# Ledger of designs, part 83: peptides against a protein of PDB entry 4GMN

Target 1, 375 residues: chain A of PDB entry 4GMN
Amino acid sequence: RYANITLLALVTLASIGTDFQETLVKGNQGSRESPISAADEEWNGFDDADGDAMDVDQKSSSGEDQEEDYEEIDVKEDDEDDDDDSITSEMQADMERVVGADGTDDGDLEDLPTLRELIQTAVPQLIRLSNLPIDSDESLTIQSHALSALNNISWTISCLEFANGENANIHNAWYPTAKKIWRKTILPILEADSADLKLATQVTSLAWAVARVLHGETPTDGNPHRKFISLYHSSKQQAGGNSNSIEEPEDPFQGLGVKCIGVVGSLAHDPAPIEVNREVGVFLVTLLRQSNNVPPAEIVEALNQLFDIYGDEELACDKEVFWKDGFLKHLEEFLPKMRTLTKGIDKRTQPELRTRADEALLNLGRFVQYKKKHA

## One batch from the design tools (peptide; aimed at target 1 T18)

Design b2_p28_5_s4 (made by RFdiffusion4, then SolubleMPNN; from b2_p28_5, 19 letters changed)
Fold by OpenDDE base, seed 1:
Structure b2_p28_5_s4 (fold): chain B 375 residues (1-375), chain A 28 residues (1-28)
Amino acid sequence: as target 1 above (375 residues)
Amino acid sequence: SKEDLIKLEQEELRRQIEESREELLKIQ
């Protein structure tokens, strides 16, 4: 009885976290592109005040007007008003405030009661439930549901803009809790050395969501970047041996390899220790060198992480790692490979992967030019 | 100990990363 109530509560918390994320994404689509597409924003460099507009020579290729008669497929609006009353009016009001909130510097969530209760009341209980002794199938199920709920909450918060003091109240409230999730949930599970690929995928997803907010301020205790690099390599060895189709997630960006890259990239941002940054940078550049055996989605993620880590020339990692370890040459040599890889993705069968690969290719060209100008 | 094994695995990974770094530096 108590177990079933706990499981129902955890499933409900996981659902609330998903619904909150979806409505933040929908609310942002009304004013700006989705925060998932904000990771797909063109890397414009850091503000070079010298606006040398690249003269994009628009060769107007006069393609002939083939009037393809789009047969109007009359999609019957089956108005199944499934009143999925999952979002309370209070949650919706908190979301409308988050999308419009000029952040006050104080970590006060007075105007965000639902988010406050999620961070202050729910998350500490989820951390406790994720860290129970695993002695039964029931305790394993509770841990899995607690990790799913923590993942959804952490992902939702990681989709908020925190640059330029935006959402500072939410950031300041979340930051100590995010560090607590890392230290009390993520690290203990990574140190348990479980052969459970499902648990490893859950903890890696949560670790990415947490690290997307904490970046280089993520606790470096026990060198977690090395654990995720090891997990990346181990995941590749398991996929090659057993022809038991671990159903590759239909979404190529939901793969364990992509998640490992996202975690280690986020961990390498300033103010991360230079040695952590170097080890991650070498890992990411090595993936580009070995790209013939790497899924396209992992290449896209590895490129985006490299742009974010090394975009600022004022950071110590630019001089001590990027230039010192000669990453620019490898990125320049990767340009023709990236063009071939991107062209090999079928726009019809994998439209999202193709779009994100086209953007990453564009950004790679700009990044290489920027770094050559600032050499 | 389990802790000693984890330390050995981390040191082996560190070595593999350093070998990878040396291979990146040789192409310059």
Scores: peptide ipSAE 0.477, ipTM 0.925, DockQ to the pose 0.014
OpenDDE base, seeds 2, 3, 4, 5: peptide ipSAE 0.474, 0.462, 0.412, 0.473; ipTM 0.924, 0.920, 0.906, 0.923

Design b2_p28_6 (made by RFdiffusion4)
Pose (drawn by RFdiffusion4):
Structure b2_p28_6 (pose): chain A 285 residues (1-30, 108-237, 251-375), chain P 28 residues (1-28)
Amino acid sequence: RYANITLLALVTLASIGTDFQETLVKGNQGDLEDLPTLRELIQTAVPQLIRLSNLPIDSDESLTIQSHALSALNNISWTISCLEFANGENANIHNAWYPTAKKIWRKTILPILEADSADLKLATQVTSLAWAVARVLHGETPTDGNPHRKFISLYHSSKQDPFQGLGVKCIGVVGSLAHDPAPIEVNREVGVFLVTLLRQSNNVPPAEIVEALNQLFDIYGDEELACDKEVFWKDGFLKHLEEFLPKMRTLTKGIDKRTQPELRTRADEALLNLGRFVQYKKKHA
Amino acid sequence: AAEERAETLQLNRAHQLETKLINEKLDA
């Protein structure tokens, strides 16, 4: 039963996690009662995956169970985070998911992040999941072991298809949990790291630049948020952004539209947004 | 290869949502 009974079940649950994304797209061309697949995924499939993700690991075989369990959690969490939850959008699905997303973080992402050593493959897997969960949590994400510091250290140390880089994952997840209403100091650190990435953009991969700019726009674009005054202005983030604008233009034109297109067009949008961003705040004390 | 494609799709969708939110904030 081993090769069939356990591994097959996980790989299939993960595929179900991937393919539910197509239901969302095709459903649009035309209490999760209307979405039983999603309802079952959250209420039934996910609790067992959190359990499996936790357990040793005493042996290599259970090292594979953990990995597959993390793959399924990753696919589900990612697909769910592909929904618009800003404003009142998709509120039914948000309430069904949010507590579970908190559990995945506390019971899965956090204990694994507690024992630093040793894997890169696994370190990559947890960050991908944490990025997916934090996209929904948005600074409501738990601040316990000061996880942003760990993901920050993971970025620099793992320095030794552009958008699949682990570094992009570290930027995204730390950037997502630093939105309001996060601890103002947690936001200060993450914001400082994201801006430092620009000041020292001399060697940062272009995709990591685009993610850092998107994360910053996503965080400090609301003057009513305490962190816009408490960090963005208090630490003068505006100067580095104005200084980075010329540097950002050359790197964008340094990207072969023909090899490969996506990064180029994505970077064009970031500089465009970067320019518009430098104006809006320039207009606000 | 299939997993990489799925991840790319998820990243594309996430990027589109971020762009929308940024535009809304800048237009605000």

Design b2_p28_6_s1 (made by RFdiffusion4, then SolubleMPNN; from b2_p28_6, 16 letters changed)
Fold by OpenDDE base, seed 2:
Structure b2_p28_6_s1 (fold): chain B 375 residues (1-375), chain A 28 residues (1-28)
Amino acid sequence: as target 1 above (375 residues)
Amino acid sequence: SAQAEAERAFLRRQFELTQKRIQEKLDK
């Protein structure tokens, strides 16, 4: 009984985190429909020069029109509009405030009661539940659901813009809680060195969401970047040996390898210690050098992380790591390989992966050009 | 899953921000 109520509460909290995210995504899409004023730049028509109509003889080859009876397969799009309009009016009002709020600098969530209760009341309980002694399958199930709820909440919050002091109130409320998730949930699970790849995937996803907000301010105690690099390598070794194909997630970007790259990349941002930045930067550049044996999604993520980490020339890591360790040469040498890799992705079977690879290739060219101009 | 959509939306936004930042630095 108590377990079932706890599981239902955890599923409900995970759902609330989902609905909050969907509403953020919809709200951010609606703000982009600022009417691009179609500046009617009159496309001055090309003057149709009077090309002489050469009377090419209509040789009437009577091709038999085989009327292939295209049976209209009436694909009933069962629009199961499961518009589960489960977005509470309070959540919607909180979301409209998050999208519309000029960032008041006070870490007060007075105007965001749902988000306040989620951060201040729910998350501390989820942290407690994720730290239960694993003595039963029930305790393992509770931990998994608590990690899922923490993951959804943390990912949702990590999708907010915090640059330039945007959403400062939410950032200030979340920041101490994010550090608590890291120290109380993520680190203990990573230190337990469990052979459970499902648990490792859940904790790595949560770690990525948390590290996307904390960046280089993520606690460096116990060198977590090395643990995630080790987990990356261990996951590659296990996938080669046991025919228990952990079904590669249908989404290439949901793989444990991508998540490990996302975590360590986020951990390497300023103000991370230069040695942490170097170890991560060398890891990421080494993936590009070994790209023939690396999934395309991991290459895309590794490139994006490198652009974000080393995009600013004013940061100490630019001089002390990027230039000192010769990363530009490796990126330039990788350009032709990235073109080949991207062209090898089938647009029909993997449209998202192809789009993200085309984007990463475009940015790689621009980034190399930028770094050459500012050398 | 909410996570997958968040990750996709974030990755898209990061691409746009990275592209903008790189372009602004190329134009200087």
Scores: peptide ipSAE 0.117, ipTM 0.766, DockQ to the pose 0.400
OpenDDE base, seeds 1, 3, 4, 5: peptide ipSAE 0.109, 0.020, 0.110, 0.020; ipTM 0.749, 0.528, 0.750, 0.539; seed 5 fails the geometry check

Design b2_p28_6_s2 (made by RFdiffusion4, then SolubleMPNN; from b2_p28_6, 18 letters changed)
Fold by OpenDDE base, seed 3:
Structure b2_p28_6_s2 (fold): chain B 375 residues (1-375), chain A 28 residues (1-28)
Amino acid sequence: as target 1 above (375 residues)
Amino acid sequence: SSEQEAQRKFYKKQFELTQKRIQEKLDA
């Protein structure tokens, strides 16, 4: 009884974190209806001609018409009115305020009561539930749901703009909580050395969401970047051996490898220790060098992380790592490989992966040009 | 899943921000 209520509450909190994210998407789309002129540039299809379709006529035979009587299962379309009423009017108002708030208010979530209750009341409970001793399938289920809820909340918050002092009140409220999630939820699970790839994927997703806000200010205790690099390599070794269908997530960007890259990339941002930055930078550049054996989505993420880490020449990591370790040369040598990789992605079957690869290729060319200009 | 939509939104935002930063550094 108590377990079912706890699970329902955790599912509800995970849903709330979800719906908050969708509302933040919708609200930010509404403000961006600046008319991007549809330049209808008809990309003229290249007329490549001739290949002889050989007419192989194979004649095969007349198998019998067994009329299996399909019992018409009257699937009552229960119109589950998906009462998308999961977004409370208070949540909508909080999201409208977050999207609209040029809010000068230094730290008090007074105007964001739902977000305040999520950060101050719900998240501390989810952290406790994620730290329960695993002694039963029920405790494992509770942990998984607590991690899912923390993940959705953390991802939602990580989608806010915090650059230039935007959303400073939310940032200031979230920052200590994010550090607490890192220290109390993420690190203990990473230390437990569990062979559970589902748990590893959940904690890595959460770690990425948290590290996207904390960046180089993420606690470096126990060298977590090395643990995620190790997890990356371990995940590749397991995928190669056991034909156990870890159903490769239908979305190539949901893979544990991509998530590991996202975490370590985020951890390597200034003001991360130069050694952490170097180890991560070398890892990312090594993926590019080994690109023939690396999924395209991981290459895209590794490139994006490299651009974000080394996009500022005024940072210590530019001189001490990027230039010192010769990363420009590796990026230049990778540019033709990236063109080939990107062209090899079918736009029809993998449109998102192709778009993200085209974007990363564009940025790689520009980034190499930038770094050559500022050499 | 909303995590996927989140991640897509993030990726779009990250691309836009990264592109903007690279462009600002190219224009400097």
Scores: peptide ipSAE 0.229, ipTM 0.842, DockQ to the pose 0.441
OpenDDE base, seeds 1, 2, 4, 5: peptide ipSAE 0.228, 0.229, 0.228, 0.214; ipTM 0.844, 0.846, 0.843, 0.828

Design b2_p28_6_s3 (made by RFdiffusion4, then SolubleMPNN; from b2_p28_6, 18 letters changed)
Fold by OpenDDE base, seed 5:
Structure b2_p28_6_s3 (fold): chain B 375 residues (1-375), chain A 28 residues (1-28)
Amino acid sequence: as target 1 above (375 residues)
Amino acid sequence: SSAAEAERRFIDRQYELTQKRIQAKLDA
């Protein structure tokens, strides 16, 4: 009876967190459904100060691509009553009002009482539930649902704009709680060294959501970046052996490999220790060098992380890591491989992956040109 | 504030939708 009430509360919190996230993503990105599409923003690290619009001579080589007559397979839309739990236009408008509530008081959530209760009351209980001794299948279920609720809440908050002092009240309320999630939930699970790939995927997703807000201010205690790099490599070794019943997520961007890259990339941002940045940067560049054996979605994520980490030339990591370790050469050598990889993605079967690969290819070309101009 | 009222209405609706989804899964 108590367990069922706890489970119901956890499922409710997780669902509210998801629906909140979807509404935020739809509000900020228009029709783009995935929270990962925030990385689809055109890399604006170019100060447009010099109005030399490089005429990209699109020599459209008119390849006569034969119009293959796609027979319209009349897929009968079986009206499965997918309860299209579509976020109503009214829910979206209410969310836009919540996000646009620039509270003048640093860290006060007086105008956001539900978010305040979520951060101050619910999250501390979820942290407690995620860190219970595992002594039964019931305890495992409670942990999984607590992690799911923490994940959805953390992802939702990570979709808020915090640049230029926007949402500073929410950021200031969340920041100490995010550090508490990291230290009390994420680190203990990573230190338990469990062979449970489901648990590893859940904690890695949560770690990415938390690290998207904390960036280089994420606690470096116990070198968590190395644990996620090790988890990345371990996940690749397991996928090659047994037909493990872990259904690869249909979405290539929901894979454990992508999540590991997202975490370590986020951990490497300024003000991360230069050695943490270097180890992550070398890992990401090594993925590009090994691209023949790396899923395209992981290459896209690794590129986006490299652009975000090394986009600012004023940062210590630009001089001490990017230039010193010769990353530009590796990125330039990867350009023709990325073009081949991107062209190999079928637009019909994997439209999102193709779009994000096309964007990452474009940004890679721009980034290489920028870094060559600023060498 | 108008934001606090919007937030409350949003969460109340999400809670109601979640309760319906949970109930549908329990009745299946």
Scores: peptide ipSAE 0.021, ipTM 0.435, DockQ to the pose 0.021
OpenDDE base, seeds 1, 2, 3, 4: peptide ipSAE 0.022, 0.006, 0.000, 0.008; ipTM 0.434, 0.333, 0.364, 0.324; seeds 1, 3 fail the geometry check

Design b2_p28_6_s4 (made by RFdiffusion4, then SolubleMPNN; from b2_p28_6, 18 letters changed)
Fold by OpenDDE base, seed 1:
Structure b2_p28_6_s4 (fold): chain B 375 residues (1-375), chain A 28 residues (1-28)
Amino acid sequence: as target 1 above (375 residues)
Amino acid sequence: SSSSEAELAGLRRQYELTQKRIDEKLNK
């Protein structure tokens, strides 16, 4: 009985997250393009326009990362079969710990009560449900639905503009929760090293949504970028051997390979450690070198990630990685291959893939020209 | 069960209220 109520709750939360996303996207259609269309934004370069550098007061709130010594909650196996369908006092205490620990000024979400309840009430419960021990098909189903709900909420929030202090109240409310999703849901699942490709796809989709907001501020503990790179390679090895039709998603951009690229690309943004940036940059450039064996959608995503990571010449990664490791030469050598790849995509059968490949080709030409001017 | 149903009913009500507010902002 409890499992069915939990399942209905999770399906309802996932639906609310989706409907909220659609509403935000429709609301934003009167203003700036969707982040799918922002990947479709023609990279205009930095125009040399003397636009007043608004002093973004980097209030470096040096939040002292108090190493909260996470006492290992000794899960006493108290076998008490108490069918108490109540939110256990432990759920409430875990919610209070998840809500109460970082006394960061909860961004005033008074005007966004659904988003507030999704962040403050639903997400802590979804984190808990995603961490249940997998001992049954029911627990696996609960985890899958919890991950789906977290994914929909996280993707919805990742579709908001946070640049230039836009939606700062939402960003401030989401940021600590996004870090909690990363530490409490994503990392434990990645550490369990499960051979379940469905679970791996779900957690990677969630990780991408979270990392699209946190970028280089995503916790780097345990080198999660290497786990996603490993997952990328493992997924390619399995697809080559067993003719078990893992139903390649009908949408090329929903593939596990694209999701892995999206995660590691997002993790490599400033202020990511230069070592993390380098490993990701080398991975992405290596995909371009191996482009004959890489799906076109993964090439498009890898290019967009490279533009976003290395677009700014003032960042430490430009000097220490892009120029030092000679990435420009690899991008220049890839231009004729990208032209051939893009022309090989049939506009009738794959119109979206062709459009995004045409845009990525255009942006690659501009990016190479920009980097040559600033060499 | 009853608390989770009440919370879900709360979330749905807040969702409907927020949708209405968004629709009111989009139609202005």
Scores: peptide ipSAE 0.021, ipTM 0.509, DockQ to the pose 0.031
OpenDDE base, seeds 2, 3, 4, 5: peptide ipSAE 0.019, 0.006, 0.005, 0.014; ipTM 0.519, 0.442, 0.435, 0.439; seeds 4, 5 fail the geometry check

Design b2_p28_7 (made by RFdiffusion4)
Pose (drawn by RFdiffusion4):
Structure b2_p28_7 (pose): chain A 285 residues (1-30, 108-237, 251-375), chain P 28 residues (1-28)
Amino acid sequence: RYANITLLALVTLASIGTDFQETLVKGNQGDLEDLPTLRELIQTAVPQLIRLSNLPIDSDESLTIQSHALSALNNISWTISCLEFANGENANIHNAWYPTAKKIWRKTILPILEADSADLKLATQVTSLAWAVARVLHGETPTDGNPHRKFISLYHSSKQDPFQGLGVKCIGVVGSLAHDPAPIEVNREVGVFLVTLLRQSNNVPPAEIVEALNQLFDIYGDEELACDKEVFWKDGFLKHLEEFLPKMRTLTKGIDKRTQPELRTRADEALLNLGRFVQYKKKHA
Amino acid sequence: AAEEEEEAEFEHRKKELEREREELEEEK
C-alpha cells in the first residue's frame, strides 16, 4: 500500500490544488456550497496535510511525506491566494480560508522555520507556502518568532526562469506580512530591507528588483496608515526612491524584450509605477 | 502582470507534479 496508499493520495490532493485554479478561470467565462471542491479542500484535505507536515521525519521516507504534504499545502494556498480579497471581494471564501491560513502558518510554517538547519530544497518549500499564506493574511499574519527576520536572513544567505528564484520568494513573503496593520517595527525592518535592496541594487537580480518595487508600492501607498508617516517619511524612503529612478530605467532597458518578454514588460510597469509613486507622495508631507 | 505571474506559477507547479508522478511510477 505504501507507494500507492500514501504518496499517491498526496500527489493527487496537490494536483487537485493546482487544477482548481482552472475552475476559477473557466467559471468566470460563463457556505462554500457553490464550491464543494474548495469546501472539501479546506475543511477536510487541509487539516490532514497540516498534521502530516508536522510529524517526524524520523526516517527518509517520512522526509518525503513531509515534502509531498508541503507541496499540496503550497498548491492550495497558492490557488486560493489567486483570488481578489481586497475591499469586500470574495468575502465568503475569505472567511472560510483565513483561520485555516493562520493555522498553516502557526502549526506548519513556524515550527519548521524554528530549526534553521539545513536544507535548501525544504527551505524553498516553506518560503513558497509562507508567501502564499501571507498574500491573504497581509500583516494580520502572525508575528511570533519574528519570522520576517528569518526570511530576511534566508535571502542573503541563499546568496552564494527569473521569477522562480528563492530570493523572489523571500521578498514577497516579507513584503506581504509588512502591510498594515502590522507592528510598526516589523514594518520598519521589512521596509528598510526592501529599500536597502534598491540602494544596493548593483547586484540584485532584475526580478527581485521588480518584486521589491511592487511590495513597496503595495505597502506605503496610503497616507492614512501609521507606517507611511512612522517609517516611509520618518526614515526618508522618498530620497532612495527618487535616486533609484534613474538606476531603474537602465536596468529595465537592459532586459531583452525578445529573450525573455515577461520580465521586461513586468519591469516596464514597475518603473511606470515607480514614477507615478514618486509623484503622489512628493505631493504629501 | 498579476495574471502572467499566476500562469507562470501554474505551469511551474504543474511541472513539479509531473515529476512527482514520474517518481511515484518508478517507486511502483

Design b2_p28_7_s1 (made by RFdiffusion4, then SolubleMPNN; from b2_p28_7, 17 letters changed)
Fold by OpenDDE base, seed 1:
Structure b2_p28_7_s1 (fold): chain B 375 residues (1-375), chain A 28 residues (1-28)
Amino acid sequence: as target 1 above (375 residues)
Amino acid sequence: MDEALRRRQLEARRKEIEEQREKLEELL
């Protein structure tokens, strides 16, 4: 009984974390469709200029209308009223405020009560539950659900823009909590060196969401980037040896390999230590060199991470890693391979993977051209 | 680009969470 109540509460918190993102997306779409109030500019009548009627005699070919009597299969749309009762009026009001806030106010969440309670009340309990001693299948289940709730909340917050001081109040409230998730949840699980690929996938997904906000300010204690690189390589070795179909996720971008690349890429951003940046940069460039044996989704993610890490020439990593380690040459040599890879993706069966590969190919061409001008 | 990946990360979790919620509600 107490376990089931705890599990239901964790599932509910994981749901709230997802529904909060949906409300953010709906709010951000509605702000773009704000009808430009067409001020009634009096439509001054168009003058009747006499345009000559050219009489084009198009011959009527009478094609016989075969009335194919389509039997109207009265598919009762069971309107499954998906009672989308998941979105509370408070969550909606919080997301409307986040979308509309010119973020000039200090790290107070007074105006965001639902988000405040998620960060200040829920997340500390989820950290506690994710860090319990595993002594039973029940404690393992509680950990998995706590990680799921932390993942959804962390992904939702990572969807906000924090550049240029946007959402600074949310950033300032989340930042110390994100560091606590990293130190108290992610690192202990990574140090336990579990052979559980499900747990590894959950913690890697959470680590990516957290690292998308912390970037190079993510704690480097214990070299977590090397643990995720090792996890990447270990996951590839296991997939090659056991015909036990770990069902590759139907979405190529949900794979453990993509998640590992996303984590280590995020960890390598400024102000990360140059040696952390170098080890990650060399890993990512090595994936491009070995691209014949790498899933297309991992190549797309590795390219995006390389663009984001090395896009700014003013950063120390540009001079000390990108130019010093000769990354431009590897990116140039990869261009023809990326064109072949992208063309090999079927638009009909994998439309998203194709779109993201076409974008990554375009960006690779632009990035190589940019770096050649700044050499 | 990054937003579409984030949506799918959460959508993939929504279905799993709802299926888990239903199973837990049946046990209470």
Scores: peptide ipSAE 0.026, ipTM 0.656, DockQ to the pose 0.639
OpenDDE base, seeds 2, 3, 4, 5: peptide ipSAE 0.024, 0.021, 0.026, 0.023; ipTM 0.637, 0.617, 0.655, 0.629

Design b2_p28_7_s2 (made by RFdiffusion4, then SolubleMPNN; from b2_p28_7, 18 letters changed)
Fold by OpenDDE base, seed 4:
Structure b2_p28_7_s2 (fold): chain B 375 residues (1-375), chain A 28 residues (1-28)
Amino acid sequence: as target 1 above (375 residues)
Amino acid sequence: MRQALQERQYAARKKEIEEQRKELEKLL
């Protein structure tokens, strides 16, 4: 009975953390008159004012017009007003305020009562529950649900823009809590070195969400980047040995490998120690060199992380790692392989993976050109 | 686009969470 009530409360908090994200997305779309399709966020990192669009010669292969008569299936919009009563009026009001909040307030959440209660009341309890001694399947279930709730809340907050002082009040309130999640929840689970790949996937997902806010300010105690690199390698060894189908997640981007790359990439951002950045950068570049044995989604994520880490030439890691360790050569040598990889992804069966790979390929071309101009 | 991937890191679980909630509510 008490266990079930605790589990229900944890599931409810995980739901709230998800619904909160949906409300953020809806609120942010309402303020921007144009739905910037998630596809139209081109990496704006290169304002190349020089508009030499390489004419990609579209060789028009004249394939014959089969007029497939698309019968307009008149999908009657049954206006099932599913009053999704899941979003409280208070959560909606908090999200409207988050979208409109000019980042002038020093971590005060007075105007964001639901978010305040999530950060100040719920998260400390979730951290406590995720740190209980695992002595039973019930304790493991409680930990899993607590990690799920922490993950949803952390991902939601990590989807806010914090650049240029945006959402500074939320950032300032979250930042100490994110460090607490890292030190109290993530590190202890990583140090336990459990063979539980489900738990490893959950903690790695949470670690990525937390590290996306903390970046290079993520606590370096115990070299967590090496633990995630080791977890990446161990997960690949286990997948090869036991035909116990770890059901590859239907979404290729939900894989433990992608999550490990996302974490270590985030940990390597400025102001990370140069040696942490180097170890991660070498890991990521090594994945590109070994791309024949790496899932396409992991390559896409590794490229995106490399672009984020080394996109700014003013950062110490550009000079001390990118140029010094000769990463440009590896990226340039990978460009033809990336074209082949991207073309090998079926648009019909994996449309998202293909779109993400096409973008990563485009950005790789731009990035290589940029770095060559700044050499 | 990174945002959309991250949005999916939680959204894929909304249904699972709701199913788990409904299952736990039957046990109360």
Scores: peptide ipSAE 0.040, ipTM 0.695, DockQ to the pose 0.554
OpenDDE base, seeds 1, 2, 3, 5: peptide ipSAE 0.032, 0.034, 0.027, 0.034; ipTM 0.691, 0.686, 0.676, 0.688; seeds 2, 5 fail the geometry check

